# Designs tried in a protein design run: peptides against a protein of PDB entry 4XPM. Part 142

Target 1, 160 residues: chain A of PDB entry 4XPM
Amino acid sequence: VMLHSKNVKGFLENTLKPYDLHSVDFKTSSLQSSMIITATNGGILSYATSNNDVPKNSINEINSVNNLKMMSLLIKDKWSEDENDTEEQHSNSCYPVEIDSFKTKIYTYEMEDLHTCVAQIPNSDLLLLFIAEGSFPYGLLVIKIERAMRELTDLFGYKL
Target 2, 67 residues: chain B of PDB entry 4XPM
Amino acid sequence: DIKGTIAFDTHGNVIESTGVGSQRIEDIGDLSKVTLDAEGFAQVQGDSLLVHLYKRNDITLAVYTSA

## One batch from the design tools (peptide; made by RFdiffusion4, then SolubleMPNN)

Design b2_p23_1_s2 (from b2_p23_1, 13 letters changed)
Fold by OpenDDE base, seed 5:
Structure b2_p23_1_s2 (fold): chain B 160 residues (1-160), chain C 67 residues (1-67), chain A 23 residues (1-23)
Amino acid sequence: as target 1 above (160 residues)
Amino acid sequence: as target 2 above (67 residues)
Amino acid sequence: MKLSEEEKEKLKKLYDDLLKEIL
């Protein structure tokens, strides 16, 4: 079963929502962006962004999309390098996880002043990518993306 | 009497921080090395504050109090 | 240093409440 594009977009929109904890007085910002990209080229298949104040088809919108494309490509390249680097896979920036008997890895990357994390959807040619403000803790970001991946079982094993 | 909290994972990365905990992220290095009892608890003195620790499933919660 | 049973229960409750919100 393959997720329809509309369903994927809606899913990514939902991942933007912030944490608002009540057990402790802690709140996060919304994710800046959430994307599904190709592991091969870093191409964006679907994305959502919290910045909705930009008019559609404006120059500002084009620039924002181009920025996402650049970040996607850069993170894909770093991910590819780390997948071939044993030392990087044993760093504090790499989280091996298992979901329904499928193994994958979650990587955290500092990108300028932003906190990002990326994970290969198990046995697929796709990556899930979260981009957040620097105030968003990495440990919580990892938990967020792991939970999100558990909802993408339809994409497990997806090949381009 | 809680002055702050820090929750962190086995990689030493923060999950959440509040109050004085937000100013003591550097404590994670030492807190991660504290020997816990059989139930996963510990209590340690940090600066002028008391730190209460609990770890169960790869997540440690540190609670800072004045006593 | 050791925690009392009451302190342990309070800490465990806070822990469980936190985990419910983030997991």
Scores: peptide ipSAE 0.763, ipTM 0.951, DockQ to the pose 0.941; fails the geometry check
Fold by OpenDDE base, seed 4:
Structure b2_p23_1_s2 (fold): chain B 160 residues (1-160), chain C 67 residues (1-67), chain A 23 residues (1-23)
Amino acid sequence: as target 1 above (160 residues)
Amino acid sequence: as target 2 above (67 residues)
Amino acid sequence: MKLSEEEKEKLKKLYDDLLKEIL
């Protein structure tokens, strides 16, 4: 199935859903934000947020979007630095993974009081970015983003 | 009579925590060093709790019980 | 300290159930 722009938006919205476990008494909050950004500039191609109770075209909406732009840029910069640093790629903040014979890396970054993780979509110029509350454990966040990337095969190899 | 749980990965990062496990995240450092048997199990005595460990592949589950 | 076979089975089941939910 081909991924259209609206399909990507819907996909990102679905990633916001929290974990609600039954095997153990554990649940998470929803992701604060989920984004696909460019690896080159950190530009947002598509995004979803858990807080949709903001009037459209309002100053509050603009501020929230600007905040996402700021975070995406900061995370992109950190990711770029780490991709050029062998030592950082061997730290506990980096998870090398393989999806359908494609290799990529998942990075975890703490941004203020938020937990974030980012991963390059295999062989592409795109990054998948999750932003969660500080209560969302990193190990689970990594699992979540890996599973999500497995559903984005249409974007594998995408070049700008 | 489970008092809590911790699941963690090979990087020492938490996957989930419940009950007393949520207050014992610092145990991960020691638990990750425990020698497991051929099936991936171990049992370790803690402060006042017994910790049951099971690891398969890259995820370790720790279950805290009174006995 | 060693786990009994029964304890191992219970622990393994919990592990499998957990992984089923998170993976």
Scores: peptide ipSAE 0.762, ipTM 0.951, DockQ to the pose 0.928
Fold by OpenDDE base, seed 3:
Structure b2_p23_1_s2 (fold): chain B 160 residues (1-160), chain C 67 residues (1-67), chain A 23 residues (1-23)
Amino acid sequence: as target 1 above (160 residues)
Amino acid sequence: as target 2 above (67 residues)
Amino acid sequence: MKLSEEEKEKLKKLYDDLLKEIL
């Protein structure tokens, strides 16, 4: 089954859901946003946000989308720098992972008071990006994005 | 009875924290250095609480109890 | 200090339950 645009949107919307653990009394907030962006220019191919009740074509919608575009570009730039920096790839903010024999890296970035993590979809020109509140622990955020990428096998090897 | 928990990864980043564990995130540095037995367990006496450790693979769970 | 077998079983059970939820 191939992921289509509407399926990708629905997938990203599902990633917004918070953790609500029962083994221990722990729960998170929903992700603020979840995006698939291009690794080349940071362009947003698909996105979902937890605040989706803004009227269409309103000034508020335009501003919110512009903010996502800005954050996407900034994170893409930082990711690009780190991918060309051996020291940064060995920092505590970089998680090398392997999914179905494909290698990739997960990076955690602090964006003001927000917790973010980004990972290149294996062998592709695409990045998966999660933006969460500062209360969302990084260790769990990394686990979340790794699990999410395991469901995006249709995008492995995607080239622009 | 459990007073709190901390789960953390090999980078020292929190996965979850509850109860008194949420107030003891700074313990991760020391807990990550504790020698575990052959089954991955350890027990460490803290300042006022007992810490039970279990690690399998790359995730460590710390459980805080009074005894 | 060492954990008893009963304590180990309880801790392992909690660990497995937690991992089942987050992974």
Scores: peptide ipSAE 0.763, ipTM 0.951, DockQ to the pose 0.923
Fold by OpenDDE base, seed 2:
Structure b2_p23_1_s2 (fold): chain B 160 residues (1-160), chain C 67 residues (1-67), chain A 23 residues (1-23)
Amino acid sequence: as target 1 above (160 residues)
Amino acid sequence: as target 2 above (67 residues)
Amino acid sequence: MKLSEEEKEKLKKLYDDLLKEIL
């Protein structure tokens, strides 16, 4: 079953949901944004944002979208650099993972006051990108994106 | 009586923190070096709190208690 | 320092409960 644009959008919207733990008294904020971007150009193929307070088609909405485009490009560039840097791949900001025998890497990047996490969808030209507030711990963010990526098997091997 | 918790991964990054644990993130460096028993447990005396450690599957949970 | 069996069991339970929520 192929993932259609609406299905992907809905999936990303679901990833925005925060953690609300009951075993311990810990709760995160919602993700600020969740998106699938191209590994080649950092172009946004699909995205979801928790910032729904801005009127649609307003200047503020345009600015927010432009900001997402900027962040996605910057993160893609950093990711590309790290993929060609063995030293960066051995830092605490890089998590090699294996999903269904497919190997990929999860990177954490600080973007101003935001915590971001990006991972290449296995064997694809696509990246999954989470943007969260600075209060969202990186260890949990990594777990979140790994869990989400396991649900995107239909995109494994996707080439542009 | 639990005063706080810290859960962290093998990279030393926080998974969750609560109570006094949220104020002691810097403890992760030392806690990660603690020798665990065969079952993955350890107990370490802190400044004023007792730290209970349990590690399994690359995730460590630290629980801070008064005793 | 060593944990008692009771303490270990409580800690293990908390650990399992936590992991069920985050994984």
Scores: peptide ipSAE 0.763, ipTM 0.951, DockQ to the pose 0.940

Design b2_p23_1_s3 (from b2_p23_1, 15 letters changed)
Fold by OpenDDE base, seed 1:
Structure b2_p23_1_s3 (fold): chain B 160 residues (1-160), chain C 67 residues (1-67), chain A 23 residues (1-23)
Amino acid sequence: as target 1 above (160 residues)
Amino acid sequence: as target 2 above (67 residues)
Amino acid sequence: MKLSEEERKQLKELFDKLLEEIL
């Protein structure tokens, strides 16, 4: 089963949606960005951003994309380091998870005032990356990305 | 009468916070150490508020009440 | 301190509702 690019884009756009809880009076902002990047070089395969008011092909859009590229590269590098660091894998910033018998890890990283989390899509060369405002709690962000990964089974085992 | 809530995971990271709970995130450290009964419940007196705890599936919900 | 059965029920119910929204 193959997930087409348009489907991936739409999926990522859906992940941007905020939590609006009714059981308790709690709501989040939308994710700033949601991306699928390569674990090898941090290249962006697909992305979505909540800042869609930027004119297409404008300098501002280019700059925003460049910023995403920079962030993705930085996070990929940090992820790569942590994947080779047993101590980091046992820190509170690492969540080992199992999805349908596949094991992966979710990492949380602060990027200035932003809250981010990244996870390797199980047995793949791909990373799922969420970028949120600092008000977005990490515990919920982790839950969000785990749930999102469960919907990406078509990408499990994907190799570049 | 609920004055606030905090939900947090086993890493001590917040899942959600409301009311007075949002101003008491630092309580997570102590709340995580509370011994729960066999069903996953506990009640602890904190400050002027009563804290009701329930944990299941590595998620703890703390509910703050006046009594 | 011990929770009453009613308190337990209410707390669990709130928990269940919360989980239903976030998971």
Scores: peptide ipSAE 0.761, ipTM 0.951, DockQ to the pose 0.927
Fold by OpenDDE base, seed 4:
Structure b2_p23_1_s3 (fold): chain B 160 residues (1-160), chain C 67 residues (1-67), chain A 23 residues (1-23)
Amino acid sequence: as target 1 above (160 residues)
Amino acid sequence: as target 2 above (67 residues)
Amino acid sequence: MKLSEEERKQLKELFDKLLEEIL
């Protein structure tokens, strides 16, 4: 399976789907946004949002995209700081994980009233970023992003 | 006769919560310190509820019951 | 307090179902 730009977009759109558990009576909202961004500058390479009702090329769409760009940059900055801080890497906001023998870290960040989760795609210059409502529990968000990264093997080792 | 549930990870972060468990997220601090038996189980008496614990693969499930 | 075998079984089954849905 080869990941092209349109395939990445479709993948991110699929990650927006909420959890609807039947073992226990628990369900989440959809993710607000899902993005692939650069680890260097926080630039958005691809994104999906649960709100697709905004007319294309409208002022509202521009504002929405600008907001995503802002959040992406802020999270990238925080991630960069933490990657250079041993104490932060041992906090409860950092999850060291291993996927197919590749080591990476998952970070959780509270951004205003939103719950966010970011992880470096193994051995790459890319970050996967989930943005959810505050009601989305962090433990589940971490599980979600780890499972998602396992489907992005084509991007492992990707360098800009 | 389940009154609620809480699932949480080793960082103390919630995975899911239902019923009375949703109003007892603060219990995670104490529940994470409970000594489990060799099979990963424990039973803890709360105020008016009994908590059944099971942990495997760094995930703990707490089930609240009246008895 | 100690869980009975039946309680253990039920709790494990619930746990397994939950894992199946989230992992």
Scores: peptide ipSAE 0.760, ipTM 0.951, DockQ to the pose 0.936
Fold by OpenDDE base, seed 3:
Structure b2_p23_1_s3 (fold): chain B 160 residues (1-160), chain C 67 residues (1-67), chain A 23 residues (1-23)
Amino acid sequence: as target 1 above (160 residues)
Amino acid sequence: as target 2 above (67 residues)
Amino acid sequence: MKLSEEERKQLKELFDKLLEEIL
């Protein structure tokens, strides 16, 4: 069983929504982008971005998409390195988690002035990637991606 | 009366911060070392503010008050 | 220092409300 591309796109768009807490007076910005990429080559299978004011086929859109492709590739490479590095897996930037008896890891990466978080969808060749502003706290970003991962059970075990 | 809050995880990363808590992120290092009672609570006097701690599910909430 | 029962109750309630919003 697989999620259809249309459903995945809508799911990613929903993940962009900010936290606006009422228990305490705290709110975040929207995520800059949310993506599902391949763990093998960092290819983007689906993505959503908060910047929708760019005309289609414009130079600005092309540059924006190219930037996302570059970021996804860089993060995939870093993730791949860490998955083969025992020391990095035991750093504070790595969160081992279990979802419905499936094990995976969540990594946090600083990219320039952005806060990023990436996690392998359990037992799959896919990564879920969140990119946020530097004001988005890492602890909350980790919680956000873990909660999102729990909604992607149809992609568990997906192989390319 | 709450002056601020900090919530943080077991890695010492911030989940949320408000009020004076937003200016005291460096307190997490010390707060994470505080011994909690059997119910997960602690109260610590820090400089001019009291810090009320509660931990459950690997999340610690620190509430700053004047008393 | 020890928290009173009322302080414990209030702190736990705040924690629970926070969890409901972020989880």
Scores: peptide ipSAE 0.760, ipTM 0.951, DockQ to the pose 0.928
Fold by OpenDDE base, seed 2:
Structure b2_p23_1_s3 (fold): chain B 160 residues (1-160), chain C 67 residues (1-67), chain A 23 residues (1-23)
Amino acid sequence: as target 1 above (160 residues)
Amino acid sequence: as target 2 above (67 residues)
Amino acid sequence: MKLSEEERKQLKELFDKLLEEIL
């Protein structure tokens, strides 16, 4: 089964939705961004952003996209380093998880004042990346990205 | 009545926090070390609040009450 | 300190509700 780009983007847009808990009085902001990037080059294959206040084709939009590209590259590089560092894989910033018998890792990274979370889509050359405000707790962000990856089984094993 | 809550994972990272719990994130370090009973429960007396703990599937919920 | 049965019940119910919302 092939996921079309429009379908992936729609999926990513849905991941932007915030938590609004009623069991306890707790709610989050929307994710700032949600992306599928390449593990090899950090290139953005698909992305969604909650920042819809920027006029299309404006210089601010270009800057926003460029910022996403920069963050993607930085996080990919950090991820690559950690994947080659046994000590980092045992830190509190790394969550080994298993989805449908596929093993992967979820990493949390502080990016300035933002909370980010990245995970390799199992057995693939792709990374799922969430960028949230600093108020978004890491424990919940990890849960969110794990749940999201469970819906991306079509991308498991995808090679570039 | 519940004065606040903290839910956290085995890494000590917050899942959610409310009320007084939002101001007591530093308690996670101590709460994570509390010995739970066979059913996953514990009760700990704090400075002025009582903390009720329940852990299941690597998630711990702490509920702060006055009594 | 030990929780009463009622406290255990309430705490577990809250936990279950929370899980339903976050998972």
Scores: peptide ipSAE 0.761, ipTM 0.951, DockQ to the pose 0.939

Design b2_p23_1_s4 (from b2_p23_1, 16 letters changed)
Fold by OpenDDE base, seed 2:
Structure b2_p23_1_s4 (fold): chain B 160 residues (1-160), chain C 67 residues (1-67), chain A 23 residues (1-23)
Amino acid sequence: as target 1 above (160 residues)
Amino acid sequence: as target 2 above (67 residues)
Amino acid sequence: MKLTEEQKKFLEELFEKLLKEIL
């Protein structure tokens, strides 16, 4: 089954939802952004953002999108470098995972004061990227993105 | 009475932290080295708090109590 | 130091609750 752009957009919007752990009384903020980008050139195929306070078509919106593009490119570049660096793949910032017999890696990257997490959708030319506030713990962010990828099986093996 | 909690993964990264646990993230380094029993439990005396540990499936939960 | 059975049970239950929320 092929995922349509609007379906992907809706999926990403749902990933923005925060955690509210009643068991231990811990809650997070919403993700700042959630994106699917190309592993080849860092182009954004789809994205969602929790920043809805910016007027539509305003200069601030354009700047926000530009910032998103910049971050996606930077993270893609870092990811690409790490994929070619054995040492980086053994750091605490890399989580090898297996989803339904497909292997991939989850990387955490700090971008200024933001916490980010990126993972290649298994066997695909696509990356899933989460951007969160610095208060969002990395361990939980990794869990979040792993769970999200498990819902993107339709994109497994997708090639551009 | 629980004073706080920390949950962390095998990479030492926080999953959640509450109460005094939020102020003791640095404890993860030592807590990760604690020898657990066959069931995955341990109890460690901290500075002034007692830490109760339970690990399963690569997740460690630390519960801080006064006693 | 060793945990009592009651303490162990409490930890397990709390862990299960937490796990259910994060997964």
Scores: peptide ipSAE 0.769, ipTM 0.951, DockQ to the pose 0.935
Fold by OpenDDE base, seed 1:
Structure b2_p23_1_s4 (fold): chain B 160 residues (1-160), chain C 67 residues (1-67), chain A 23 residues (1-23)
Amino acid sequence: as target 1 above (160 residues)
Amino acid sequence: as target 2 above (67 residues)
Amino acid sequence: MKLTEEQKKFLEELFEKLLKEIL
């Protein structure tokens, strides 16, 4: 089954939802942003943001999108560098994972006061990118993006 | 009884933290080195608190108690 | 130091609850 643009957008919006753990007294904030970007140039194919208070087509919205573009490009560049760096792939910031026999890696990156996590959708030219507040723990962020990626099997093997 | 919790992965990154655990993230370094029994459990005394450990599937749960 | 069976059971249950929420 193919994921349509509407489905992808809705999927990303759902990933914004925070963790609310009832087993322990722990709750996260919502993700600031969730994106699918190209691994080639960091172009945003789809995105969702928790800051929905910005009027549509406003200058503020444009600026926020531009900020996302900048972040996506920076993260893509860092990801590209790490994918060609054996030492970085063995750091605590890299999580090799296997999903349905497909291998990929999850990277965590500190961006100013934000916690980010990026992973290549298996065998594809696409990256899934989560941006969260600094209070969102990396271990949980990694789990979140792994679980999310398991729902994107339709994009496995997607080539631009 | 529970004063706090920390859950962390094999990279030492936090999954969750509550109570006194939130103030003791630095304990992860030492907790990750604790030898667990065959079932994945351990109990260690640290800084007036008792830490109960359970690890399974690369996730370690630490529960802090007074006793 | 070793945990009692009751303590182990408690930890397992808590772990399982947590696991269900995060995975």
Scores: peptide ipSAE 0.768, ipTM 0.951, DockQ to the pose 0.932
Fold by OpenDDE base, seed 4:
Structure b2_p23_1_s4 (fold): chain B 160 residues (1-160), chain C 67 residues (1-67), chain A 23 residues (1-23)
Amino acid sequence: as target 1 above (160 residues)
Amino acid sequence: as target 2 above (67 residues)
Amino acid sequence: MKLTEEQKKFLEELFEKLLKEIL
């Protein structure tokens, strides 16, 4: 199935859904945000946020979007630094993974009180970025983003 | 009689925690060093609780019980 | 301390259930 812009938005919205585990009595909150950004400049190509009932075109909505832009830029910068730092790539905040014979890395970053993780879509100029509350455990967040990446095969190899 | 659980990865990061496990995240450091048997199991006593460990595919599940 | 076969079976089953939910 081909991913169009509308399909990407819907995909990101679906990633916001929380975990509700029944095997053990554990439940997470929804992700605050899910984004696809450029690895070059941290520009947002597509994003989804949990519904906060913010009126459209309101000042609050604009501020929320601006906050996402700021976070995406900061995370992109940190990611870029780590991609050029061998020691950081061997830290506990870096997960080398392989998806369909493509190698990539998942990084976890704490942004103030938020838990974030970011991963380069294999062989592409794009990053997938999840932003969650501090109560969302990093190990589960990493699993979540890896599983999501497996559904973005249409974007593998995408170059700007 | 399960009192809680912790699941964690090889980086020591939590996957899930419940019950008393949620209050014992600091145990991960020690639990990650426990020698497992050939099938990936171990049993360790911590304080008044018994910890049952099972590891497979880089995920460790710890189950806390009274005995 | 050694786990019984019943305990091992229980852990494996719980682990499998957990995996199905998170993967």
Scores: peptide ipSAE 0.769, ipTM 0.951, DockQ to the pose 0.935
Fold by OpenDDE base, seed 3:
Structure b2_p23_1_s4 (fold): chain B 160 residues (1-160), chain C 67 residues (1-67), chain A 23 residues (1-23)
Amino acid sequence: as target 1 above (160 residues)
Amino acid sequence: as target 2 above (67 residues)
Amino acid sequence: MKLTEEQKKFLEELFEKLLKEIL
């Protein structure tokens, strides 16, 4: 059974929540954006953003959405290149992981001053993409996306 | 008393940092090479601080103290 | 240098608390 788009949107919105650790005095900002995109063309299937102050149909909204589309495409292209590059797969920016016997990889990418993390949903044509501020540590970002992906089992094996 | 902490993964990437740990991210390179005991612990003397290490499940926690 | 049992216990407890928050 596949997750419905409405449920996916709500899921992505929940991933925006920051870490606020009490064991140690550490907290993060909210994620800037969280998206599910196609691995083939980088098309956005669903997204959530922390910037909700932009009026609908405004020039600023259009520019914001276009920016997300551009980032999605760029990251998809980089991911595609790395998936075909043995050296990149063995770099410190690649995390091979296994979720319930399904294998995938998590990649970290610096995008200007932003920290990004992308992972293919196991056996699917979909990518999960997190965009955060530069203050969000990569190690924690990787953990966050891995944990999030474990909640997307309904999308495992999804083909376009 | 804890002066700071660093938690990092096997890739040397930070999971969290607090206090003096936030200013000593460069220590991760050396801390990752420290030999741990059979239970996953180590204690090393830094410049002016003592570093207590514990590693489990590919996560290393470093706690900085004065003693 | 060796950690005392008290230090080890403290470190483990802190680790467990942190682990529960991030996982």
Scores: peptide ipSAE 0.768, ipTM 0.951, DockQ to the pose 0.930

